# Designs tried in a protein design run: peptides against a protein of PDB entry 3J47. Part 112

Target 1, 121 residues: chain A of PDB entry 3J47
Amino acid sequence: IRLTNQLKSLKGLQSKLKDVVEYLDKVINKELPINHTILGKLQDVFNLLPNLGTPDDDEIDVENHDRINISNNLQKALTVKTNDELMVIYISNLVRSIIAFDDLIENKIQNKKIQEQRVKD
Target 2, 26 residues: chain B of PDB entry 3J47
Amino acid sequence: NAQYHLLVKQGDGLLTKLQKYGAAVR

## One batch from the design tools (peptide; made by RFdiffusion4, then SolubleMPNN)

Design b2_p26_1_s1
Fold by OpenDDE base, seed 2:
Structure b2_p26_1_s1 (fold): chain B 121 residues (1-121), chain C 26 residues (1-26), chain A 26 residues (1-26)
Amino acid sequence: as target 1 above (121 residues)
Amino acid sequence: as target 2 above (26 residues)
Amino acid sequence: DLDNLLKLMEILRQKIYELLKKREEL
């Protein structure tokens, strides 16, 4: 029962990670705005992941050490992968912000030119 | 790790420039 | 993925430079 629930939660996490990748690809392609709620929940999952990896210091036999090391390496690899995804999201937000600023500046330039033309007339 | 931190530091530098730019467009 | 991220950062840097230049012209 407990192992089946852990496998189900891991499959759920993997599915959610896939949805985040697909979302990132759509964000890179400028098809969708960033969903801050998805990002926040992903960050919360990340902050909880290190807390799932404290082995209580109770005598776990040397034969489980390889499975725990594989689990920790997989968890580290997942952590790195999602940090890379979060970074791509962050950069995508920066790109959008810069584009929005470019548009604001161009609008300011146009407004200044219109005012200068009105003062010459 | 080091490449990640470098990339984050570059992103933060860009964000800081963006913020300075926004403050100066006001 | 990392190479695409580096390219995006370079595009950002270039765009910020263009915005700074447009601001100096105002």
Scores: peptide ipSAE 0.343, ipTM 0.865, DockQ to the pose 0.033
Fold by OpenDDE base, seed 5:
Structure b2_p26_1_s1 (fold): chain B 121 residues (1-121), chain C 26 residues (1-26), chain A 26 residues (1-26)
Amino acid sequence: as target 1 above (121 residues)
Amino acid sequence: as target 2 above (26 residues)
Amino acid sequence: DLDNLLKLMEILRQKIYELLKKREEL
């Protein structure tokens, strides 16, 4: 029962991770706006991943040392991959903010030119 | 890790500049 | 991926610099 639930949770996580990657690609391609709620929930799931991969310190039979190292390495690799994905999102948001700022400056320049023309007429 | 923190720090510096400029354009 | 991200950050830095220059003309 516990192993089947873990496998189901892992498959669910893999599916969600795929959906996140597809969403990230759409965000990078500017096809969709960033959903901050999805990102926050993803970040929370990943902050909980350290707790999902810590075996309770009380059941380390000596035969599992290689499995624990593999689990810790997988968890570190997943954390790094997630940090890279979050960074791509963060930078995509910065790009959008800079574009919006460019448009705001251009609008201000145009408004100034219109005012200067109105004072000369 | 170090490259990640550097890139985040650069992004935060850019965001802070952007915010200061946005406030001074209002 | 990381190299593309670094290149994007440099493009952003350059765009911010251009925006600053345009703002000094205001």
Scores: peptide ipSAE 0.328, ipTM 0.861, DockQ to the pose 0.033
Fold by OpenDDE base, seed 1:
Order: C-alpha cells, then sequence, then structure tokens
Structure b2_p26_1_s1 (fold): chain B 121 residues (1-121), chain C 26 residues (1-26), chain A 26 residues (1-26)
C-alpha cells in the first residue's frame, strides 16, 4: 500500500511538472499570468518530499539501501528540476514587473510633460 | 548548487533594486 | 538552458539600469 501511494504521488508529480512546463511556455509567450496557487502547492509538495523519504527506522534489508539511495537521488533530481522551473517562473515574473515598471515610468514622464504644458498655457 | 545560489542571489539583488525603485516612483 | 537564463538576468540588469537613468532625468 505505501509503495503504491509513493508511485501514484510520483506519477502525479510528473504530471504536475509537465503542466508546469506547459504553463511556463504560455508564460514565456505572455498569454497567461502566473498562477501563484500552483506555485505555492508545488513548493508545499517540495517541503513535504524530504519528510516522505524518511523510512521508519525498524526493518532490515541491504537491497533497500540501493533503492532508497536511487529514490533519494531521483527525489533530489526532481527537486532540482522543479527548483529550475520555479526559477524560470520567478525570472518571468521579474521580467513582467520590469516591463510594467517601464510603462509606469513612461506614463509618469508623459503626465509630467502634460502638467508642464498646462502651467505654460 | 553554488551556481544556483549565485543565480538566486543575483535575482534577489535585482528584485531588491526593482522594489526600491518602485517605492521611489510612488 | 542555464546560459540562456544567465543571459536573461543580464538583460534584466541592463533594463533596470536604463530605468534608473530615466528616473535621474525626471
Amino acid sequence: as target 1 above (121 residues)
Amino acid sequence: as target 2 above (26 residues)
Amino acid sequence: DLDNLLKLMEILRQKIYELLKKREEL
């Protein structure tokens, strides 16, 4: 039962990663704003992943040590991959904030010019 | 790991500059 | 991918610098 739940969670994580990649492509294309709720849920899943990999300390077998190391390495690799995706999302948000800020400055410059013209008339 | 932390620090430095600038334009 | 991300961060840094210059002219 526990192993089947881990496999189901891993498949669910893989599906979510695919959805995040597809979402990132739409974000790069400026078609959609970032869904902060998806990002927060992904971060929560990562904060829970280190706790899902602690085997309760009490049953023997040397064959589990290599599988646990492979599972931990795969979890670390998935964590790195998702951190990279989150970083691309963060940078995309930063780019959008800078563009919106450039537009705000240009609007402020235009408003200042309009006020200076109204004081000369 | 070190390259990731460097990239995150650079991103945070940019975000801090953006926030300071946004506060000074208000 | 990582090199493209670093290049994007550099473009962002340049854009912030241009915005700071435009503010000093106001």
Scores: peptide ipSAE 0.324, ipTM 0.860, DockQ to the pose 0.033
Fold by OpenDDE base, seed 3:
Structure b2_p26_1_s1 (fold): chain B 121 residues (1-121), chain C 26 residues (1-26), chain A 26 residues (1-26)
Amino acid sequence: as target 1 above (121 residues)
Amino acid sequence: as target 2 above (26 residues)
Amino acid sequence: DLDNLLKLMEILRQKIYELLKKREEL
């Protein structure tokens, strides 16, 4: 009973991971827009995943070691790319906010000049 | 890399302008 | 307050710089 429930939970996790991969493939192919909320949750999942590149000293056959190293390098590269994309979006939003505040400051300067002129007349 | 450094430089330039205007309103 | 806004923008600039530095170390 316990082992059967663990296998069912693992199969459910595998299905959800497949759905995430299919979603990422659609985003890469530009079939869907980049969803920031999904990217943030994926980043959280990658941060919660133990480094799949600590070899726990258990005898993992040499054929599995090369596949694990390739998967870890690919996962690291995908994490760096995702972080770069999020940084570009963040800087773009920061720049837009700075421009909007610059316009507000200029409007305040103009309003102050108009008030100073009205007090001199 | 180059496009990213350009975007950062634009942000820094705007921030410097914002600081100058903030000082002129005081 | 404009001064509080300028301080928040400076904190955001510092965070961007730290993220940039982490990227150059990778």
Scores: peptide ipSAE 0.291, ipTM 0.844, DockQ to the pose 0.515

Design b2_p26_1_s2
Fold by OpenDDE base, seed 2:
Formats: structure tokens, sequence, C-alpha cells
Structure b2_p26_1_s2 (fold): chain B 121 residues (1-121), chain C 26 residues (1-26), chain A 26 residues (1-26)
């Protein structure tokens, strides 16, 4: 019973992971816009994934080492790629904020000039 | 890794300056 | 890509300094 429930949960996780991969492939292919909420949740998942690259479990059979290394390298590469994409988004939002502040300053300068002109008239 | 951390640190510094600017324009 | 990101961060730094200076003149 417990083992069967774990296997069912693992199959459910595998299906969800496949759906995420299919979504990411569509985003990469520009078939769908980047959804920041999905990307943030994917980061949370990657941050909660145990560092598959912490070698601190001395009991993992040498025969799985290559598959684990490939999985860890893929996870690290996906984490780096996700971080880079978030940095691009962060910078884009920062640029938008700076432009909005520039417009606000220019509007304040114009309003100050109009007030100064009204005091001279 | 090191370049990434440097870039993140620079971004955080810019965000902090932007926040100070926004507070001061209010 | 990283070099482009660094260049964008430098542009942002420059713009923030310009906006702060313009605000000090108000």
Amino acid sequence: as target 1 above (121 residues)
Amino acid sequence: as target 2 above (26 residues)
Amino acid sequence: EEDELLSLMDILRGKIHQLLEEREKL
C-alpha cells in the first residue's frame, strides 16, 4: 500500500514535469508568451529541489553516478538559464521604472516652470 | 558563478537607488 | 548575453545618476 501510493505520486510528479517541459518548449519556440508567474513557481521548485549535486549521501551506488551527474548538470543548467531569464526580466522592469521616473521628473520640471511663469505675470 | 553574483549585486544596488529615488520624488 | 546584460546595467546606472542630479536641481 505505501509503496503503491509513492509510485502513484511519482507518476503524477513525472506527468506534471512533462507538462512544464512542454510549456517551456513552447515559450522557447515563441509559441506562447513568457508567463512570469509560472517562471517564478518553477524557480521555487528548483530551489526546493534538493541540490542533486550535494555528494553528501555516501551510499549511492557507483553505477547510478553517470545518470545522477547528467541529471545534476541538467538541473544546474536549467537553474542558470532560469536565473538568466529572470535577470533579463528584472532589468527590463528596472528600465521601465527608470523611464517612468524620467517622465515624472520632466513633468515636475515643466510644472515648476509654469508656476514660475505665473508668478512673473 | 562569480560574474553572475557580481551582476546580481549590481542589480540590487540599482534597485536600492531606484527605491531611494522613488521615495524622494514622493 | 552576459556582456549585453552588463552593458544594460551600466546604462541603467547612468540614467539613475542623471535622474538624481536632475532632481537635486528642482
Scores: peptide ipSAE 0.294, ipTM 0.861, DockQ to the pose 0.034
Fold by OpenDDE base, seed 3:
Structure b2_p26_1_s2 (fold): chain B 121 residues (1-121), chain C 26 residues (1-26), chain A 26 residues (1-26)
Amino acid sequence: as target 1 above (121 residues)
Amino acid sequence: as target 2 above (26 residues)
Amino acid sequence: EEDELLSLMDILRGKIHQLLEEREKL
């Protein structure tokens, strides 16, 4: 019963991660805006992940070592995938910030030119 | 890996350009 | 506003480097 619930929770996490990837791909393709609520939930999952990666050293049942290694490798692979997803979001936000800053610079240059013209008149 | 490093390098290049523009407008 | 945006960009740059290091460690 406990193992089946852990497997179900892990499958649920994997499904949510797929939904996030699909969402990120749509954001990269400019098909959808970034949903901050999804991002917040991902951050919450990440803040919980470090706590899921410390096996409490107190239940070494020697018979599960191979299954624990497979679980750790899967968790590592999921962590890599989610890191790549966060990087894509980050780069998308960075590019948006750069564009907004470029527009601000251009506006400042234009305002400076207008002031210089007013001082010459 | 290579595509990701390329994307990061492009992001850093854009950030460096942005910093130069910010310094030129100051 | 510009200085705040530059600070935000530096924080973002730091987070990229952290994510890259995590990816190299994995």
Scores: peptide ipSAE 0.331, ipTM 0.859, DockQ to the pose 0.631
Fold by OpenDDE base, seed 1:
Structure b2_p26_1_s2 (fold): chain B 121 residues (1-121), chain C 26 residues (1-26), chain A 26 residues (1-26)
Amino acid sequence: as target 1 above (121 residues)
Amino acid sequence: as target 2 above (26 residues)
Amino acid sequence: EEDELLSLMDILRGKIHQLLEEREKL
């Protein structure tokens, strides 16, 4: 039962990660806005992942050490993959902020030009 | 890891410059 | 993927610098 739930949670996380990548591709292509709720839930899952890796201190045999290393490597690989996704989202937000800033500068240039024209008239 | 932290730090530096500039335009 | 991300950060840095220079002329 516990292993089946962990495998189901992992498959669910992998599917959700794929959905986030597909969403990021749509955001990069300017098809969709950033969903902060998806990002927050992803961060919450990652903050909970380090707590999922403490087996309680009760006496379970040598065969678990390789499975714990595989689980830790998989958690690390998942953490890296999500850090990469968060970084792509962060860069996408930077690009949007720069575009909005360029539009603000252009608007200020136009307003200054209109004021200079009004002082000459 | 180290390159990732460097990239994030560079991005934060750019955001801070962008924010300072946006505040000085306002 | 990581090299594309670095290239995007350099493009962003260039754009921020250009916008700062344009503002200094105003």
Scores: peptide ipSAE 0.326, ipTM 0.864, DockQ to the pose 0.033; fails the geometry check
Fold by OpenDDE base, seed 4:
Structure b2_p26_1_s2 (fold): chain B 121 residues (1-121), chain C 26 residues (1-26), chain A 26 residues (1-26)
Amino acid sequence: as target 1 above (121 residues)
Amino acid sequence: as target 2 above (26 residues)
Amino acid sequence: EEDELLSLMDILRGKIHQLLEEREKL
């Protein structure tokens, strides 16, 4: 039972990772716009991924070391890129919030002027 | 990383001030 | 790109400060 559940969870994770890779490939190819919700979930996945760069220094042959370093550098570069994209999104949302706030202040000022005019009449 | 966290923290501070104002305008 | 992002953040900071000052006048 426990082993079967672990295998099912791992298979589910593998399927989700495949879907994420396919989505990322479509985004890289500019076939789809960047979806912020998917990027946030992807960041959460990367943050929950154990550092795939800590194989304990004991016993992996010299021929795999270059591939592991390339993979770690690629993963780090992908993490940086994802953080930059999320930062752009975050700033864009801040800009939208400020614009909406400017409009709210202007509406409040107008309402206050209307009330002051009604008290003078 | 550190600059990113500083920028996010500053943005969150600004967003919090914005939210407090929006709540006082309601 | 990073410098443009910093510039946008400074613009946002300036706008939020202006909005807070306008609030204190109301």
Scores: peptide ipSAE 0.302, ipTM 0.861, DockQ to the pose 0.035

Design b2_p26_1_s3
Fold by OpenDDE base, seed 2:
Structure b2_p26_1_s3 (fold): chain B 121 residues (1-121), chain C 26 residues (1-26), chain A 26 residues (1-26)
Amino acid sequence: as target 1 above (121 residues)
Amino acid sequence: as target 2 above (26 residues)
Amino acid sequence: DADKLLELMQILRQQIHELLEQREKL
């Protein structure tokens, strides 16, 4: 009973992780707009993922090491890949905000020059 | 990892300058 | 006020350029 529930929970997590990857791929391909709420929740989920890189438990059998290590390394590689994708999105939004701000500055400088010219006439 | 943290730190520096400027324009 | 605005705009452009150059190196 406990093992079957863990396997069901793991399958549910795997399905949700697949849906997340498919969503991220659609966002990268510009098929869907970036939903900041979904990205924030994903970041929270990744920050709440137990550090898959500290085996601080010196008692689980040396004979299942290869498949569990491949799963943990794959999950770590997927976490790194998702972090890189989130970073690209963050940088892209930052650049867009800076450009929009540069345009606002230029518009404000032009408006001040036009007002100063109108006060001299 | 190190390049990632450097890019984030530079982005945060830009955002902080943007905020200071937005306050000076008010 | 206008001169400080222009200086801040120049600093922002320089920082954008540095971020773009770092992105091309990755």
Scores: peptide ipSAE 0.272, ipTM 0.850, DockQ to the pose 0.069
Fold by OpenDDE base, seed 5:
Structure b2_p26_1_s3 (fold): chain B 121 residues (1-121), chain C 26 residues (1-26), chain A 26 residues (1-26)
Amino acid sequence: as target 1 above (121 residues)
Amino acid sequence: as target 2 above (26 residues)
Amino acid sequence: DADKLLELMQILRQQIHELLEQREKL
């Protein structure tokens, strides 16, 4: 029962991660706005992921040491991949904020030029 | 890790400049 | 005011370019 629930949760996480990747690709392609609620829940899942990899220090056989090293390497690789995805989101948000700012600057410059022309006429 | 933190720090610096300017434009 | 705005826009474009170059190196 516990193992089946963990497998179901992992499948749910995998599906959600796939949805986030697809969402990221759409964000990179400028097709969709960022959903802050999805981002916040993803961050919470990633902050909990390191804590899911601490089984208490009590007694696991030498045959599990290779499985633990593989699990730790997989967890590290997943953490790196997730940090890279979060970095891409952060950069994408930054670039959008900058474009919106450039447009605001240009609009202000145009408005100033229009006012200066109206004072000369 | 170090490159990630550097990139985040540079982005936060940019965001702070953007906020200061948005306040000066109002 | 407009000259300071143009200077801030130039600094911003430079920071974007540096971030894009860092992304291409990773």
Scores: peptide ipSAE 0.277, ipTM 0.855, DockQ to the pose 0.069; fails the geometry check
Fold by OpenDDE base, seed 3:
Structure b2_p26_1_s3 (fold): chain B 121 residues (1-121), chain C 26 residues (1-26), chain A 26 residues (1-26)
Amino acid sequence: as target 1 above (121 residues)
Amino acid sequence: as target 2 above (26 residues)
Amino acid sequence: DADKLLELMQILRQQIHELLEQREKL
């Protein structure tokens, strides 16, 4: 029962991670705004993942060492993949902020040039 | 990890330059 | 003043391009 629940939770996490990647691709393509709520929930899952990977110190049977190492390597690989996804979101937000600010600056320069022309006429 | 930190540092550097410019245009 | 802005905008564009190129290599 416990192992089947862990496998279901891992499959659910993998599916959600795929949905986040698809969402990121849509954000990169400028088709959708970033959903900060999905991002926050993903961060919460990752902050909880280190706590899910600490076996409670109370039953180290020596036969579990290979399974624990595989679980930790998979968890570390998932953590790296999500850090990469979070970085893509962060960079995409920075790029959008930079473009929006560039447009604002250009608009301000144009408005200033129009005012300077109106004072010379 | 190192590439991630480099990208974040470059992004923060851009944001800081952008903020300084926005303050100078005000 | 406008020339300094254009220079800052060019630096921003270059840094965005470098970030995109780093993403294409991953």
Scores: peptide ipSAE 0.287, ipTM 0.860, DockQ to the pose 0.062
Fold by OpenDDE base, seed 1:
Structure b2_p26_1_s3 (fold): chain B 121 residues (1-121), chain C 26 residues (1-26), chain A 26 residues (1-26)
Amino acid sequence: as target 1 above (121 residues)
Amino acid sequence: as target 2 above (26 residues)
Amino acid sequence: DADKLLELMQILRQQIHELLEQREKL
């Protein structure tokens, strides 16, 4: 049961990551605003990753130490990957905020030039 | 990690310049 | 004032370009 849930979660994560990449490509192409729901779902997946490593079952066997280390390394690698995706989204938001601000400033300059011209007439 | 922090720091530097500029245009 | 704004916009465009180039290198 647990391995199947991890594999299903990994496949679900892989699908969501693909959807995030496709969304980011649409974001880069200026077609869509950042979907906070995708970010929230990615954060939720991240917050669930720590819980994938805790067996609630008291089976003491020495063979689990390498599997726990592999699971922790995989969790850490997924954590890094999630952070990289969140970063790409943050940068994309930053770039959009910059462009929107540039347009706002240009509009303010144009409005100021129009007002200065109206005071000279 | 280091490249990540560098890229975030560069983005934050841009945002700070943008904010200063917006305040100067107001 | 308008010339300083144009200069800041140019710096901003350059910094966006540098961030894009860093993203293409990753």
Scores: peptide ipSAE 0.288, ipTM 0.855, DockQ to the pose 0.060; fails the geometry check

Design b2_p26_1_s4
Fold by OpenDDE base, seed 3:
Structure b2_p26_1_s4 (fold): chain B 121 residues (1-121), chain C 26 residues (1-26), chain A 26 residues (1-26)
Amino acid sequence: as target 1 above (121 residues)
Amino acid sequence: as target 2 above (26 residues)
Amino acid sequence: EEDKLLELMKILQGKIHELLAELEKL
């Protein structure tokens, strides 16, 4: 039971990681504006995390309620930390995309200068 | 949280500048 | 671990500023 719940939480995190990566790829491809959708999906992650960590209330004996609450709070803290790490990875990829786009602009400017020189000769 | 949101806003500002520059070079 | 995340955020902030400075030179 405990290992299966950890595996479900890990799979949920992995799915959200994939969604963030897919969103990043769409941003790199200029298909979507960055800020609102990531923040929204991140919020959706936080809203779904309680739902991933609540075992169905129908089978939990009252004596374990405090131990379950402590475990859920720890799991929530770990999920916040993981989310912050994912956000750092996201911004790092954004920065790389900005550098690559800057290099493309510079290459285009250089190509225009070369063409203008060839027309003057 | 607040420092992260600031970093995200700065990254978006950079991307917007880069997009404007790319449009001016076209 | 939280301190490592804060360090990564600072490194990222540094890179964003470097990219801004490069874009202002073009």
Scores: peptide ipSAE 0.317, ipTM 0.866, DockQ to the pose 0.035
Fold by OpenDDE base, seed 1:
Structure b2_p26_1_s4 (fold): chain B 121 residues (1-121), chain C 26 residues (1-26), chain A 26 residues (1-26)
Amino acid sequence: as target 1 above (121 residues)
Amino acid sequence: as target 2 above (26 residues)
Amino acid sequence: EEDKLLELMKILQGKIHELLAELEKL
């Protein structure tokens, strides 16, 4: 039972990391705006994570309190890591949007200068 | 966290200014 | 990972300043 649960948690984490990578790749490819799809896929990934917080109610031994704290600390650490990954994705898309608008503005300024020069000639 | 939220807010504010400018230059 | 986040924040900050400087030229 214990090794199987650890393997299942590791597979769930691996699937989550894969979905985050796939999301990062789609964001890299400019296919998705940052906010709605990140939240949706994170919710899906959190829903695909087996509830690491439901001990089956049938073995309340005092040794479980430290295990619940360790599992909560792991879930908290994974939540922090996931939040940091989201933050990186958000910043990356914001930077890309800013670059794209900068290039658009610069192109418009250049086009205006070219038109003004053509009217003076 | 706070520095990140500040940077995000500055980026969103800049994006809004760029959008307004891009609409005025159309 | 944290160092990459800090680097991305610096890149964003740089671009915010560039865009502000372009907006001041208009």
Scores: peptide ipSAE 0.331, ipTM 0.870, DockQ to the pose 0.035
Fold by OpenDDE base, seed 5:
Structure b2_p26_1_s4 (fold): chain B 121 residues (1-121), chain C 26 residues (1-26), chain A 26 residues (1-26)
Amino acid sequence: as target 1 above (121 residues)
Amino acid sequence: as target 2 above (26 residues)
Amino acid sequence: EEDKLLELMKILQGKIHELLAELEKL
């Protein structure tokens, strides 16, 4: 039962990671705005992944130890990949915020210059 | 990891510069 | 997939440098 749940959670994570990659590609292409709900769901999956890898010391027959290690390594690799994707989303948001702030500053400078010209006329 | 942290740090540095500039133009 | 992530990091790095260069011109 536990191994099946780990495999199901791993498949669910892999599917969500794929959906996130596809979403990231759409966000990078400016086709979609950033969905904070997808980001939150990824964080929730990330927070659940360590809990799926805790060896509760309940009777690990030696034959299951190698399968558990492979599952944990795959979960860790998927966790790292998910973290890297989340971080790319974060940087993309940061860059967008920077661009929007730069445009706002430029617009404000232009508006001040126009106002100063109108006061001199 | 290291290149990523460098990129984040550069982004944060740029954001800080923009914030200072926005405050000076205000 | 890792190669795509690296490419995205490179694009973001390029944009950060462009924004820094624009900010230095103001």
Scores: peptide ipSAE 0.319, ipTM 0.860, DockQ to the pose 0.033
Fold by OpenDDE base, seed 2:
Structure b2_p26_1_s4 (fold): chain B 121 residues (1-121), chain C 26 residues (1-26), chain A 26 residues (1-26)
Amino acid sequence: as target 1 above (121 residues)
Amino acid sequence: as target 2 above (26 residues)
Amino acid sequence: EEDKLLELMKILQGKIHELLAELEKL
């Protein structure tokens, strides 16, 4: 019973992971717009993924070590790349917000100067 | 990473100055 | 891709300096 439930949960995780890969492929191919919420959740999943590069279980056969290292390096590289892309988007939005606020301040100063002139006339 | 964190800190500093200015113009 | 990220960071750094210079004039 416990083993069968673990296998069912693992199959469910594998199916969800496949759906995520298919979604990422569609985003890369520009078939779908970049969804920031999905990218953020994917980052959270990658941050919650145990660093598959902590070698603290002394019983994984040496032949799987290269495939695990390639998978971990790929996951780490994808995490870094996705973080850097989201960071660029964040700063771009921050700069846009700053410019829009500067324009708002300047417009408010001009409006105040116009009101002060109208009170002196 | 480090250059990016520096750029984020500069942006946050600018945003804070802009907010102070917007409050002083009110 | 990394070079393109570095270029975007430089453009953003330039804009932050321009906005700081405008805020210092006010």
Scores: peptide ipSAE 0.303, ipTM 0.859, DockQ to the pose 0.034

